# Peptides against a protein of PDB entry 5D63, part 182

Target 1, 292 residues: chain A of PDB entry 5D63
Amino acid sequence: SLRRGIYHIENAGVPSAIDLKDGSSSDGTPIVGWQFTPDTINWHQLWLAEPIPNVADTFTLCNLFSGTYMDLYNGSSEAGTAVNGWQGTAFTTNPHQLWTIKKSSDGTSYKIQNYGSKTFVDLVNGDSSDGAKIAGWTGTWDEGNPHQKWYFNRMSVSSAEAQAAIARNPHIHGTYRGYILDGEYLVLPNATFTQIWKDSGLPGSKWREQIYDCDDFAIAMKAAVGKWGADSWKANGFAIFCGVMLGVNKAGDAAHAYNFTLTKDHADIVFFEPQNGGYLNDIGYDSYMAFY

## One batch from the design tools (peptide; made by RFdiffusion4, then SolubleMPNN)

Design b2_p25_4_s4 (from b2_p25_4, 12 letters changed)
Fold by OpenDDE base, seed 3:
Structure b2_p25_4_s4 (fold): chain B 292 residues (1-292), chain A 25 residues (1-25)
Amino acid sequence: as target 1 above (292 residues)
Amino acid sequence: SLEEEIERLRKLFEEARARYEAETA
């Protein structure tokens, strides 16, 4: 079963992703096929999949940018029915906004079926052009038509996954205690993470004994990421991943505060030094406390 | 010891968190 999370949804046949046109929050905004750039923030192409309790394999899909939901126009079962962004709620009972998402016959891609109409999200004619029509279309779960097959590239991690990544890192102190603040985290590309760091003013901040030292830098970075998240996305129910750690060196005579994020594959953490913007696999400290 | 100090700080952190949650409820 597909897990709750933020997904970049890519067509299985052509290099096109499900895109909310212009990221508009207006009801009836077209959802279209659009090109994307791997390992970047594809702003209008991120979808929060929220599983519906007690309805097998069924979700709402909230556009992260607009805060609106994938909606089959009038719930019509006619082939060619528009799929649009529309206001809604995560646990709606509106069948126009309920999508059954299961593996296709190839075992890798998914198909997206409207709960009410039983039609499938279809990249019409497999058109790879920007703005290509996405519509509800007749189909079956077993069909191999790539127009209706989608890869769900997970762009977020659960708190449990983050915890697991930390647990297997070798730079964790024996006294380590982690404090989880949220449930689901969008994991940023390093380039975006770095840009937030730059925009925060931290590169120009001066280290000063106690009044503005390592803990202040690390907390300022986390605050900057939080603000960036609040300012960038209209959807709720997720956070932006940026951790803070307190660590001690091997000799036990020096302490440091720093940040960390997750690697691209979400399997490991990488340390971030907010005083210089560096990414390190070994920051020279073992963490005894983290919050994220 | 370092371990004792870390434990002390952890307790303080938990107490601070609890106070914050109570104040913002």
Scores: peptide ipSAE 0.023, ipTM 0.443, DockQ to the pose 0.046
Fold by OpenDDE base, seed 1:
Structure b2_p25_4_s4 (fold): chain B 292 residues (1-292), chain A 25 residues (1-25)
Amino acid sequence: as target 1 above (292 residues)
Amino acid sequence: SLEEEIERLRKLFEEARARYEAETA
């Protein structure tokens, strides 16, 4: 079953992603196929899938950028019906905005069926051009048509997944205590994470004993990421991943405060030094506390 | 206890962080 999370949704047949045109929040904004760049944010192409309680495999899909929802126009079952962004709520009962998402027959891609019309999200004619029409179209779950098959590339982690990644890391102290602040986290590419760091002013900040030292740098980075999230996205119900750790060295006579994020595959953590913007697999400390 | 160890480590942090940062400045 598809988990709650943020997804980049890519067509199984051509290198095209589901895109809310111009990221507009206007009702009726077309959802279209559009090219994407791997390992980047792809701003208009991220969708928060919120599972509907007690309705199997059924979700709303909220565009992260616009805060609007994937909507089948008038819920029509007619082939070629427009799929648009439209205002909504995560737990709506409006079948125009409810999508049953399950594995296709190939076992790797998904199909997206409108709950009411029973038609499927279709990249019309498999058109790979930017702005290609995405529409509701007749189909079946077992059909092999790649126009209606989509890869759900998960761009977020749950708090539990983050916790598990931390637990697997060898640089965690035996006395480790973690504090989870949110439920779902968008994991940023390092390039974006670094850009936020640069824009925060931290590269120009000066270390000063006690008054502005390692903990201040680490907290400032987390605050910068938080603000970036708030300023960048209109959807709610998720956070941007940026952790803070306190660690002690192997000798037990030195300590440090630093940040961390997740690796691309979300299986591991990588440490980030906010004083110099470096990413490290081993920062020289074992964490006894983290919050994220 | 875990809490006691955490507190001990917090103190180490407060005492040692400046020394670490001075060495890496």
Scores: peptide ipSAE 0.023, ipTM 0.481, DockQ to the pose 0.055
Fold by OpenDDE base, seed 2:
Structure b2_p25_4_s4 (fold): chain B 292 residues (1-292), chain A 25 residues (1-25)
Amino acid sequence: as target 1 above (292 residues)
Amino acid sequence: SLEEEIERLRKLFEEARARYEAETA
């Protein structure tokens, strides 16, 4: 079954993603097909899938940017019914906003069925143009029509996945303790992570003994990412991944505080030095503590 | 020992974290 998480939802037939037009929070804002750029933040095209308790394979889909939800207009079963953004809640009982999401017959893509109408989210005519209509349309789970097949590219990690990535890293001290602060984390591309670092003012900050040293840099980066998250997204129920680590060198005579993030495939961590903006596979320290 | 120092630092960090959370709640 589909896991809770943030997804970039891409059509299986053409290079088009499910996009909330202009990222608008207005009720009735069209959801459309739109081009996307891999390995970047596609602002209006990220969706938080929240599983409904005790309802098999059923989710709400919250647009990360607008904080509104995917909504089948009037819950109509008529082919061509508009799919829009609309105000809602994560655990709504409104069938207009409940979507059953399961694997298609190809075993890799998903189909998105409205819980009430039983129609499917359809990229009308497979139109790859920006602004192409997305609508509810008749269909079956077994059909191979790519207009109704979607790849769910996961853009987030659970706390458990992050924990596993850390555990696989060779630069973890035997006394390591991690403090998990949230349940689901949007993982940023390094370019975005670096831009936040640049915008924070840290590149111009000066190391000063005790008063502004390694821990201050690391915490400042964490704070900058947190602020960026709060300022950028209207949806709730997720965090932006940015970790802080405390580490000790092998000799045991030096300590350091630094940041870390996840690699593109979410399988590993990479260390980030907030004092110079560098990414390192080996920062020269073994972490005995992290919070993220 | 190093282990003892790590535990000391962990405790201090936990306290600092708690303060931060209280201040930003």
Scores: peptide ipSAE 0.022, ipTM 0.484, DockQ to the pose 0.089
Fold by OpenDDE base, seed 5:
Structure b2_p25_4_s4 (fold): chain B 292 residues (1-292), chain A 25 residues (1-25)
Amino acid sequence: as target 1 above (292 residues)
Amino acid sequence: SLEEEIERLRKLFEEARARYEAETA
């Protein structure tokens, strides 16, 4: 069963992803196949999948950038019906925007079936060119046609998953207390995380005793990430992952405030020093408190 | 604004720290 989350959706046959053209919020904006760059933020190609309560394996798909939803034009069952971005809500009853998503016969990819029409999201002719048509098309769940098979690369973590990643880290103090602020988190590549840090002005900030020291740097970084999220994405219902920790050294006579993010596989955390922009597996402190 | 966001997070930080200190006293 597909979990709630943010996904990069890639065709199983060719190196193309489901892309909302130009990231436009206009009703009727084409959804197309488009090339992507691995390990980067593919701005127009991220989709928040929201499961519909009491409807098995059925979701809305909200484009993260535009805040609009994947929509089968007129809900038509005709092969070649356009799939577009359209205004909507996460828990809509409009069958044009409801998608049943289940594993394909190969057990690794998914198929995306419109709830109403029972047709499938299809990369027409398996065209790998930028702007290739994506349409509703006739098919079956067991058919092996790669035009209708999609890999769902999860780009986010739940608060529970983040909590689990923290819990398995060896640099957590026995008195640790975590404070969870959100439910779902987009995890950024380090390059993007670093760029936000640079743009925040923190690299040029002066350390000053108490008035602007380690806690101020760590909080400023989290604020910068939060603002970046608010300014970059129109969809709601998620946050950008950036944690703050307070830690104590092994001797127990020094404390520090710092940031942390998740590793690429989302299984572990990595520490980030906002005073110098460094990533470390061991920052020299054990965390007794975090909020994220 | 960034300044407003910093203030919001500082408040959350202070509240969280206070709760932690109270729980571990």
Scores: peptide ipSAE 0.023, ipTM 0.532, DockQ to the pose 0.484

Design b2_p25_5_s1 (from b2_p25_5, 18 letters changed)
Fold by OpenDDE base, seed 4:
Structure b2_p25_5_s1 (fold): chain B 292 residues (1-292), chain A 25 residues (1-25)
Amino acid sequence: as target 1 above (292 residues)
Amino acid sequence: SMEEEIERLRRLIAEAKAEYAALTA
């Protein structure tokens, strides 16, 4: 079954993603097919899937940027019914905004069925052009029409997944203690992470003994990412991944504070030095404490 | 605010450091 998380949803037939047009929060904003750029944020194309308790395989889909929800217009079962962004809540009972999401017959892609109408989210005519209509359309779970098949590319990790990634890293001290601050984390591309770092002013900050040293840099980066998240997204119920670590060197005579994020595949962590903006697989310290 | 977040994190670090010290003592 599909896990709670943030997804980039791509058509199985053409290189088009489910896009909330202009990222608008207005009720009735069209959801359309749109091109995307790999390894980027794709601002209007991220969807938080929230599973509905006690309703099998059923979710709301909240657009991260707008904070609005995928909505089948009037819940109509007519083929060609518009799919739009509309105000809502994560655990709504409105069937217009409830989507049953299960694997398609190919075992890789998903189909998205409206809970009420039983029609499927359809990239009309498989149109790959920007702004192509996405609509509710008749279908079945078993048919192979790529217009109704979607890849759900996970763009977030749960706290448990992050914890697991940390645990796999060889640069963790035997006395390591982790402190989890949130439940679900959007994982940023390094380019975005770096841009936040640049915009924070940290590149111009000067190291000063104790008054503004490694811990201050690491905390400032964490705060900058948090602020960026708050300023960038209208949806709730997730955080932006940026960790802080305290580590000790092998000799045990030096300590350091630094940041870390997750690799592209979310399987590992990579260390980030907020004093110079560098990414390292080995920062020269073993972490005895982290919070994220 | 960023300032509030920094303060929160400083407190968290302090607590974590204290816990670490206790674990390694």
Scores: peptide ipSAE 0.035, ipTM 0.479, DockQ to the pose 0.686
Fold by OpenDDE base, seed 3:
Structure b2_p25_5_s1 (fold): chain B 292 residues (1-292), chain A 25 residues (1-25)
Amino acid sequence: as target 1 above (292 residues)
Amino acid sequence: SMEEEIERLRRLIAEAKAEYAALTA
């Protein structure tokens, strides 16, 4: 079953993603097909899937940017019914905003069925053009029509997944203690992570003994990422991944504070040095404490 | 604010350090 998380939702037939037009929070904003750029933040194309308790395979889909929800207009079962952004809540009982999401016949893609109407989210005519209509359309779960098949590319990790990634890293001290602060984390591309670092002013910050040293840099980076998240997204219920670690070197005579993020496949961590903006697989320290 | 977050994190680090000290004693 699909897990709670943030997804980039791509059509199985053409290189088009489910896009909330202009990222608008207005009720009735069209959801459309739109081109995307891999390995980037596609701002209007990220959706938080929240599973509904006690309703099998059923979710709300919240647009991260607008904070509005995928909504089948009037819950109509007519083919061609508009799918729009609309105000809502994560655990709504409104069937216009409840979506049953299960694997398609190909075993890789998903189909998105409206809970009430039983129609499916359809890229009309498989149109790959920007702004192409997405609508509710009749269909079946076993139908192979790519207009109604969607890849759910996970853009976030759970705290458990992050914990697992840390646990298998070779640069963890035997006395390691982790502090998990949130439940779900949007994982940023390095380019975005670096841009936040640049915008924070940290590249121009001067290292000063104790008064502004490694821990200050690492904490400042985490704060900058937090602020970026708050300023960038209207949806709630997730955080932006940016960890802080305290580590000790192999000799045991030096300590350091630094950041870390996740690799593209979310399976491993990579260390980030906030004093110079570098990414490293080995920062020269073993972490005895982390929070993220 | 960023400043408030920094202070929160400083407290968290302090607590973590205290726990570490206890674990290594």
Scores: peptide ipSAE 0.031, ipTM 0.461, DockQ to the pose 0.617
Fold by OpenDDE base, seed 5:
Structure b2_p25_5_s1 (fold): chain B 292 residues (1-292), chain A 25 residues (1-25)
Amino acid sequence: as target 1 above (292 residues)
Amino acid sequence: SMEEEIERLRRLIAEAKAEYAALTA
């Protein structure tokens, strides 16, 4: 079963992703195929999949940027029916916005079926051009048509997954206590994380004993990422991953505060020094406390 | 409790975000 999370949804046949045109929050905004750049924030192409309680394999899909939902126009079962962004709620009963998502016959891609019409999300003619039509189309679950097969590239982690990544890291103190602040986290590419750091003013901040030292730098970075999230996305129900750690050195005579994020594969954490913008696999401290 | 501490931290982060917003406004 597909997990709750943020996904980049890519066609199985051509290098095209499901894109909300111009990221517009207007009702009826076309959802189209569009090119994407790997390992970047594809702003209009991120979708929060929210599972519907007690309805097997069924989700709403909220566009992260606009806060609107994938909607089959008038719920029509006619082939070629437009798929658009439309206002909604995560746990709606509107069948126009309910999507059954299950593995295709190839075992790697998914098909996206409208709950009401039983038609499938289709990249019309497999068109790889920017702005290509995405529509509801007749089909079956076992059909191999790549126009209706989609890879769900997970762009987020649950708090449990983040916790597991931390637990695998060798630089965790035996007295470690973690505080989980949110349930689902968008994981940023390092380039984006670094840009937020640069824009925060931290590169020019002066270290001052106690009044603005390591803990202040780390908290300031956390605040900057939080603000970036609030300013960038209209959808709710997720956070941007940026952790704060307090650590002690091996000798036990020095402490430090720093940040951390997740690696590209989401399996490990990497430490971030907010005083210089460096990424490190070993920051020289073992964490006894984190909040993220 | 751990739950109470988590809520405290959430509030602290919210305050930090607000302060940052004020500085950058």
Scores: peptide ipSAE 0.026, ipTM 0.473, DockQ to the pose 0.040
Fold by OpenDDE base, seed 1:
Structure b2_p25_5_s1 (fold): chain B 292 residues (1-292), chain A 25 residues (1-25)
Amino acid sequence: as target 1 above (292 residues)
Amino acid sequence: SMEEEIERLRRLIAEAKAEYAALTA
């Protein structure tokens, strides 16, 4: 079953993603097919899937950028019915905004069925052009039509997944304590993470003993990421992943504070030095405390 | 307790983020 999370949703037939046009929060904004760039944020193409309690395989889909929800216009079962962004809530009872998402017959892609109309999200004619129509369309779960098959690329991690990634890292101290601050985290590409670091002013910040040293740099980076998140996205119910660690060196005579994020596959952590913007697999310290 | 400490940290981080946002506005 599909897990709660943030997804980039890509058509199985052509290199097109589900895009909220211009990221607009206006009711009735078209959802369209649009090209995407791998390993980038793809601002208007991220969707938070929130599972509906006690309704199997059924979700709302909130556009991360606009904070609006995928909505089948008037809940119509007519083929060609527009799919739009519309105001809503994560746990709505409005069937126009409830989507049953299950694996297709190929076992890899998903189909997205409107809960009320029982029609499927369809990239009309498999059109790969920017702005191509996405509509509700008749179909069946076992049909092989790629117009209605979608890959759900997960762009976030749960706190449990992050915890697991930390746990298998070799640079964790035996006294390690982790403090989980949120439940779901958007994982940024390194390029975006670095840009936030640059924009924070940290590259020009002066190290000063105790008054502005390693812990201040690490906290400042986390704060910068938090600000970026607040300024960039209108959806709620998720955080931006940026961890802080306190570590001790092997000799036990030096301590350091630093950041960390997750690798692209979300399986491992990578350390980030906020004093120089470097990514390291080994920062020279074993973490005895982390919060993220 | 651990749960209490986590909540404490959540608040501290939230405050830090807010302060940073205010300073860089």
Scores: peptide ipSAE 0.030, ipTM 0.500, DockQ to the pose 0.041

Design b2_p25_5_s2 (from b2_p25_5, 18 letters changed)
Fold by OpenDDE base, seed 3:
Structure b2_p25_5_s2 (fold): chain B 292 residues (1-292), chain A 25 residues (1-25)
Amino acid sequence: as target 1 above (292 residues)
Amino acid sequence: SMEAEIEQLRRMFEEAKRRYAEETA
């Protein structure tokens, strides 16, 4: 089944994603098809899928930007019923906001069925234009209609996945202890990560013995990412991935504090030097402690 | 200087090793 996480939801037929128009938090804001740019933050097109306990394959979909939820207007089963953003809660019992999400017949894409109406989220006429109508529409799980098939591109990792990525990295000391701070993490593109670093003021910060050295840089970066997250997104229940590590070199005569994030495929970590903004596969230290 | 920073972090490393040893005993 689909795991809890943040998803970019892309139509299987045309290069269009499920978009909350203007990222508005107003009740009744249209959800529409819209173009997207791969490997970027598509601000209005990220959805937190929260699984409903004891209801198989059923989720709420919270727009990350607005904090509102995907909502079938009046829960109507009529073809062409609007799908909108609407205020709600992650574990609502409102069937207008409950979506059964399962694999389509092609085994790769998903279909999104409203729990109450049993209609499917449909990119009407497969329209690839910005602002194209998304509506509830009649259908079946077995149909091959690409208007109702969606790729769920996972944009986040669980703490367990992050832990696994760290565990397989060769630059971890034998005494390593990791401390997990959150449960689900939005993984940023490097360009966004770098921009946060730039905006933090760290590029202009002066290294000073003890008073502002490597640990201060690393913690300041994490704080900057945290603040960026809080300022950028209205949804709750997730964090922005940015780790801090303490490490020692192979010779054991030098130590360092630095950051790390995840690679694009979420399978590994990449180290980030907050003193110069560089990304490295090998920072020259083996981590004995991390928190993220 | 980096020497002072290294020494501070080395102390932290030594404490980490101590904790690990205690936890694995």
Scores: peptide ipSAE 0.045, ipTM 0.636, DockQ to the pose 0.085
Fold by OpenDDE base, seed 5:
Structure b2_p25_5_s2 (fold): chain B 292 residues (1-292), chain A 25 residues (1-25)
Amino acid sequence: as target 1 above (292 residues)
Amino acid sequence: SMEAEIEQLRRMFEEAKRRYAEETA
């Protein structure tokens, strides 16, 4: 079953993703097929899937950028019915915005069925062009039509998944205590993470004894990422992943404060030095405390 | 206890980070 999370949703037949046109928050904004760039943020193409309690395999899909929801126009079962962005809530009872998402017959892709109409999200004619129509269309769960099959690329992690990634890292002290601040985290590409670091002013910040040293740099980075998240996305119910650690060296006579994020596959953490913008698998310290 | 050890490490931090900065300067 599909987990709660943020997804990039890609067509199984052509290199197109489900895109909210221009990222507009206006009711009735077309959802369309659009090209994407791998390993980038793809701003208008991220969707928060919120599972509906007590309704099997059924979700709302909130566009991360606009804060609006995937909506089948008038809930019509007519083939070719528009799929649009529309205002809504995560736990709505409006069947126009409820989507049953289950594996297709190929076992790797998903199909997206409107809960009310029982029609499927369809990339019309399998058109790979930017702006191609996405519509509700008749179909079945078992047919192999790639127009109605979608890969769900998970772009976020739960706090539990982040905790697990930390736990398997070799640079964690035996006395480690982690403090979880949120429930679901968008994981950024390193290029985006670095750009936030640059825009924060930290590259030009002067180290000053006590008043602006390692902990200040690490917390400033955390704050910069938080602000970037708030300014960039209109959806709620998630955070941007950026951790802070305190660590001690092997000799036990030096300590450091630094950041960390998750690797591309979300399986491991990588350390980030906010004083120079470097990514390291080994920062020279074992963490005894983290918050993220 | 484990909790006591954690607190000891926390108390070490302020002095230890200064030593690190001096060594890496």
Scores: peptide ipSAE 0.038, ipTM 0.608, DockQ to the pose 0.055
Fold by OpenDDE base, seed 4:
Structure b2_p25_5_s2 (fold): chain B 292 residues (1-292), chain A 25 residues (1-25)
Amino acid sequence: as target 1 above (292 residues)
Amino acid sequence: SMEAEIEQLRRMFEEAKRRYAEETA
């Protein structure tokens, strides 16, 4: 089954993603097909899928930017019914905002069925143009129509997945203790991570003994990422991934505080030096403590 | 200097090692 997480949802037939028009929080804002850029933050095209307890394969879909939810207008079963953003809650009972999401017959893509109407989210006519209509449309689970098939590209990791990535890294000390702060993390591309670093003022900050040294840089970076998250997204229930580590070198005669994030495939961690903005596979220290 | 910083963090590391030893004994 689909895991709780943040997804970029792409049509299986054409290079178009599910987009909340202008990222607007207004009720009735159209959800449309729109082009996207791989390996970037597609601001209006990220959706938090929250599984509904005790309802198999059924989710709400919250737009990360607007904080509103995917909504089938009036829950109508008529083909061509508008799909819009609408105010809601993660665990709503409103069938207009409940979506059963399961694998399509091809085993790779998903279909998105409205819980109440039993119609499917459809990129009308497979239109690849920006602003193309997305609507509820009649269909079946076994049909091969690419207008109703969607790839769910995971943009986040669970705390467990992050923990696993850390655990298999060779630069973790035997005494390592990790402290998980959140449950789900949006993983940023390095370009975005770096931009946050730049905007934080850290590039201009001077190292000073004790009063502003490695731990201050590392914490400042994490704080900057947290603030960026709060300022950028209206949805709740997730964090932005940015870890802090304390490490010691192999000789045990030097220690350091630094940051880390996840690689593009979310399988590994990469270290980030907040004092110079560098990414390293080996920062020269083994972590004995992390929080993220 | 970085020396004081290193020493502080080393103390934390030593504490971590001690904790680990106690947990695995």
Scores: peptide ipSAE 0.046, ipTM 0.643, DockQ to the pose 0.086
Fold by OpenDDE base, seed 2:
Structure b2_p25_5_s2 (fold): chain B 292 residues (1-292), chain A 25 residues (1-25)
Amino acid sequence: as target 1 above (292 residues)
Amino acid sequence: SMEAEIEQLRRMFEEAKRRYAEETA
C-alpha cells in the first residue's frame, strides 16, 4: 500500500505532473498537467498523501503549497468532471476529497480513484501541454491506459527511514542517540538547502569562542530551514529535513557540531558544515547525538 | 580556540557513554 508521505505525481505516459494551477488556495482552482524539472522543488506539484484510518488504500491529497485538497467537483461520476483544489481537512469524510490509490496492473504506477464516484483521475487525451485538463473519468483498475496511470515519486522520508539512513553511515559512534522531532520530512535538494544557508546570513557570520561557535552555526541553520518551511508551505503535518549532530573524533581530543541532510535517493546522509556551506561524506567526527 | 567547546561536548559524550552502558547492561 502507498505510504503516508509527500509525492510528486507524474503521468506514466507523458512528462507531466499533477499541478495546482498557480498554487492558489481558492476553492475551485483547477488541477492541471504541467511540466516539471527533475531534482528541483516543483512548488505547486507536491502532494501530501494522508491515509484514512480504517479505510483501505484511501487518502486525502493535500497540496503542499496551497494547503487545499484534491477535490472531484460535485463528486460527479460524469466523464470529464473537473478535479480542483478545495478547502478541506486531512481526515475528512467528504467523498469528493477521498481517493483510493492502488497499484495499476503494471505494478509500478498507481491509479487514483475517487472514493464516491469510482471514477479515476485522468490526464485528458494524454495532453502534455502546460495547463492540460485533469478530470474524473470512467475506468477500471485493470486497464492499461496511461492517461490514468501515475508514478508517485516520494519526496519525503519518515522518521524511521531517516533513522535507518543514519544507522547505515560509518561515522556514527556506538553510543549514538538520536532524537526524532517529527514524523515526516520533506527532503530538499542540495541546491535549495544551500540557498537557505546563503539567505540565512551564516556565510557572513564569524566564529567566536562560545558566544557563536559550531553549535550556534548548526542550530542557526536548523532554524533557517524551519523558517523557510513555515514561510513556503501552507500545508501542515510535515517538517523540512535538517539535522543537527554532535560528534567527536576517534582520539577524543576534538569535538564538533554540524548539520546533515539526506542524499537524493534518501538512503544515506551527507554532512553539512554550516560554517562554510560544504557538503562532506566524512566530516572527521563520529556522531554521538543527533536531533532532527 | 575551541578548547572550551571541545570540553563541553566531551562531557556530553561521556554522559552518552554512561547512558549507553546502562542501557546495554
Scores: peptide ipSAE 0.047, ipTM 0.640, DockQ to the pose 0.085

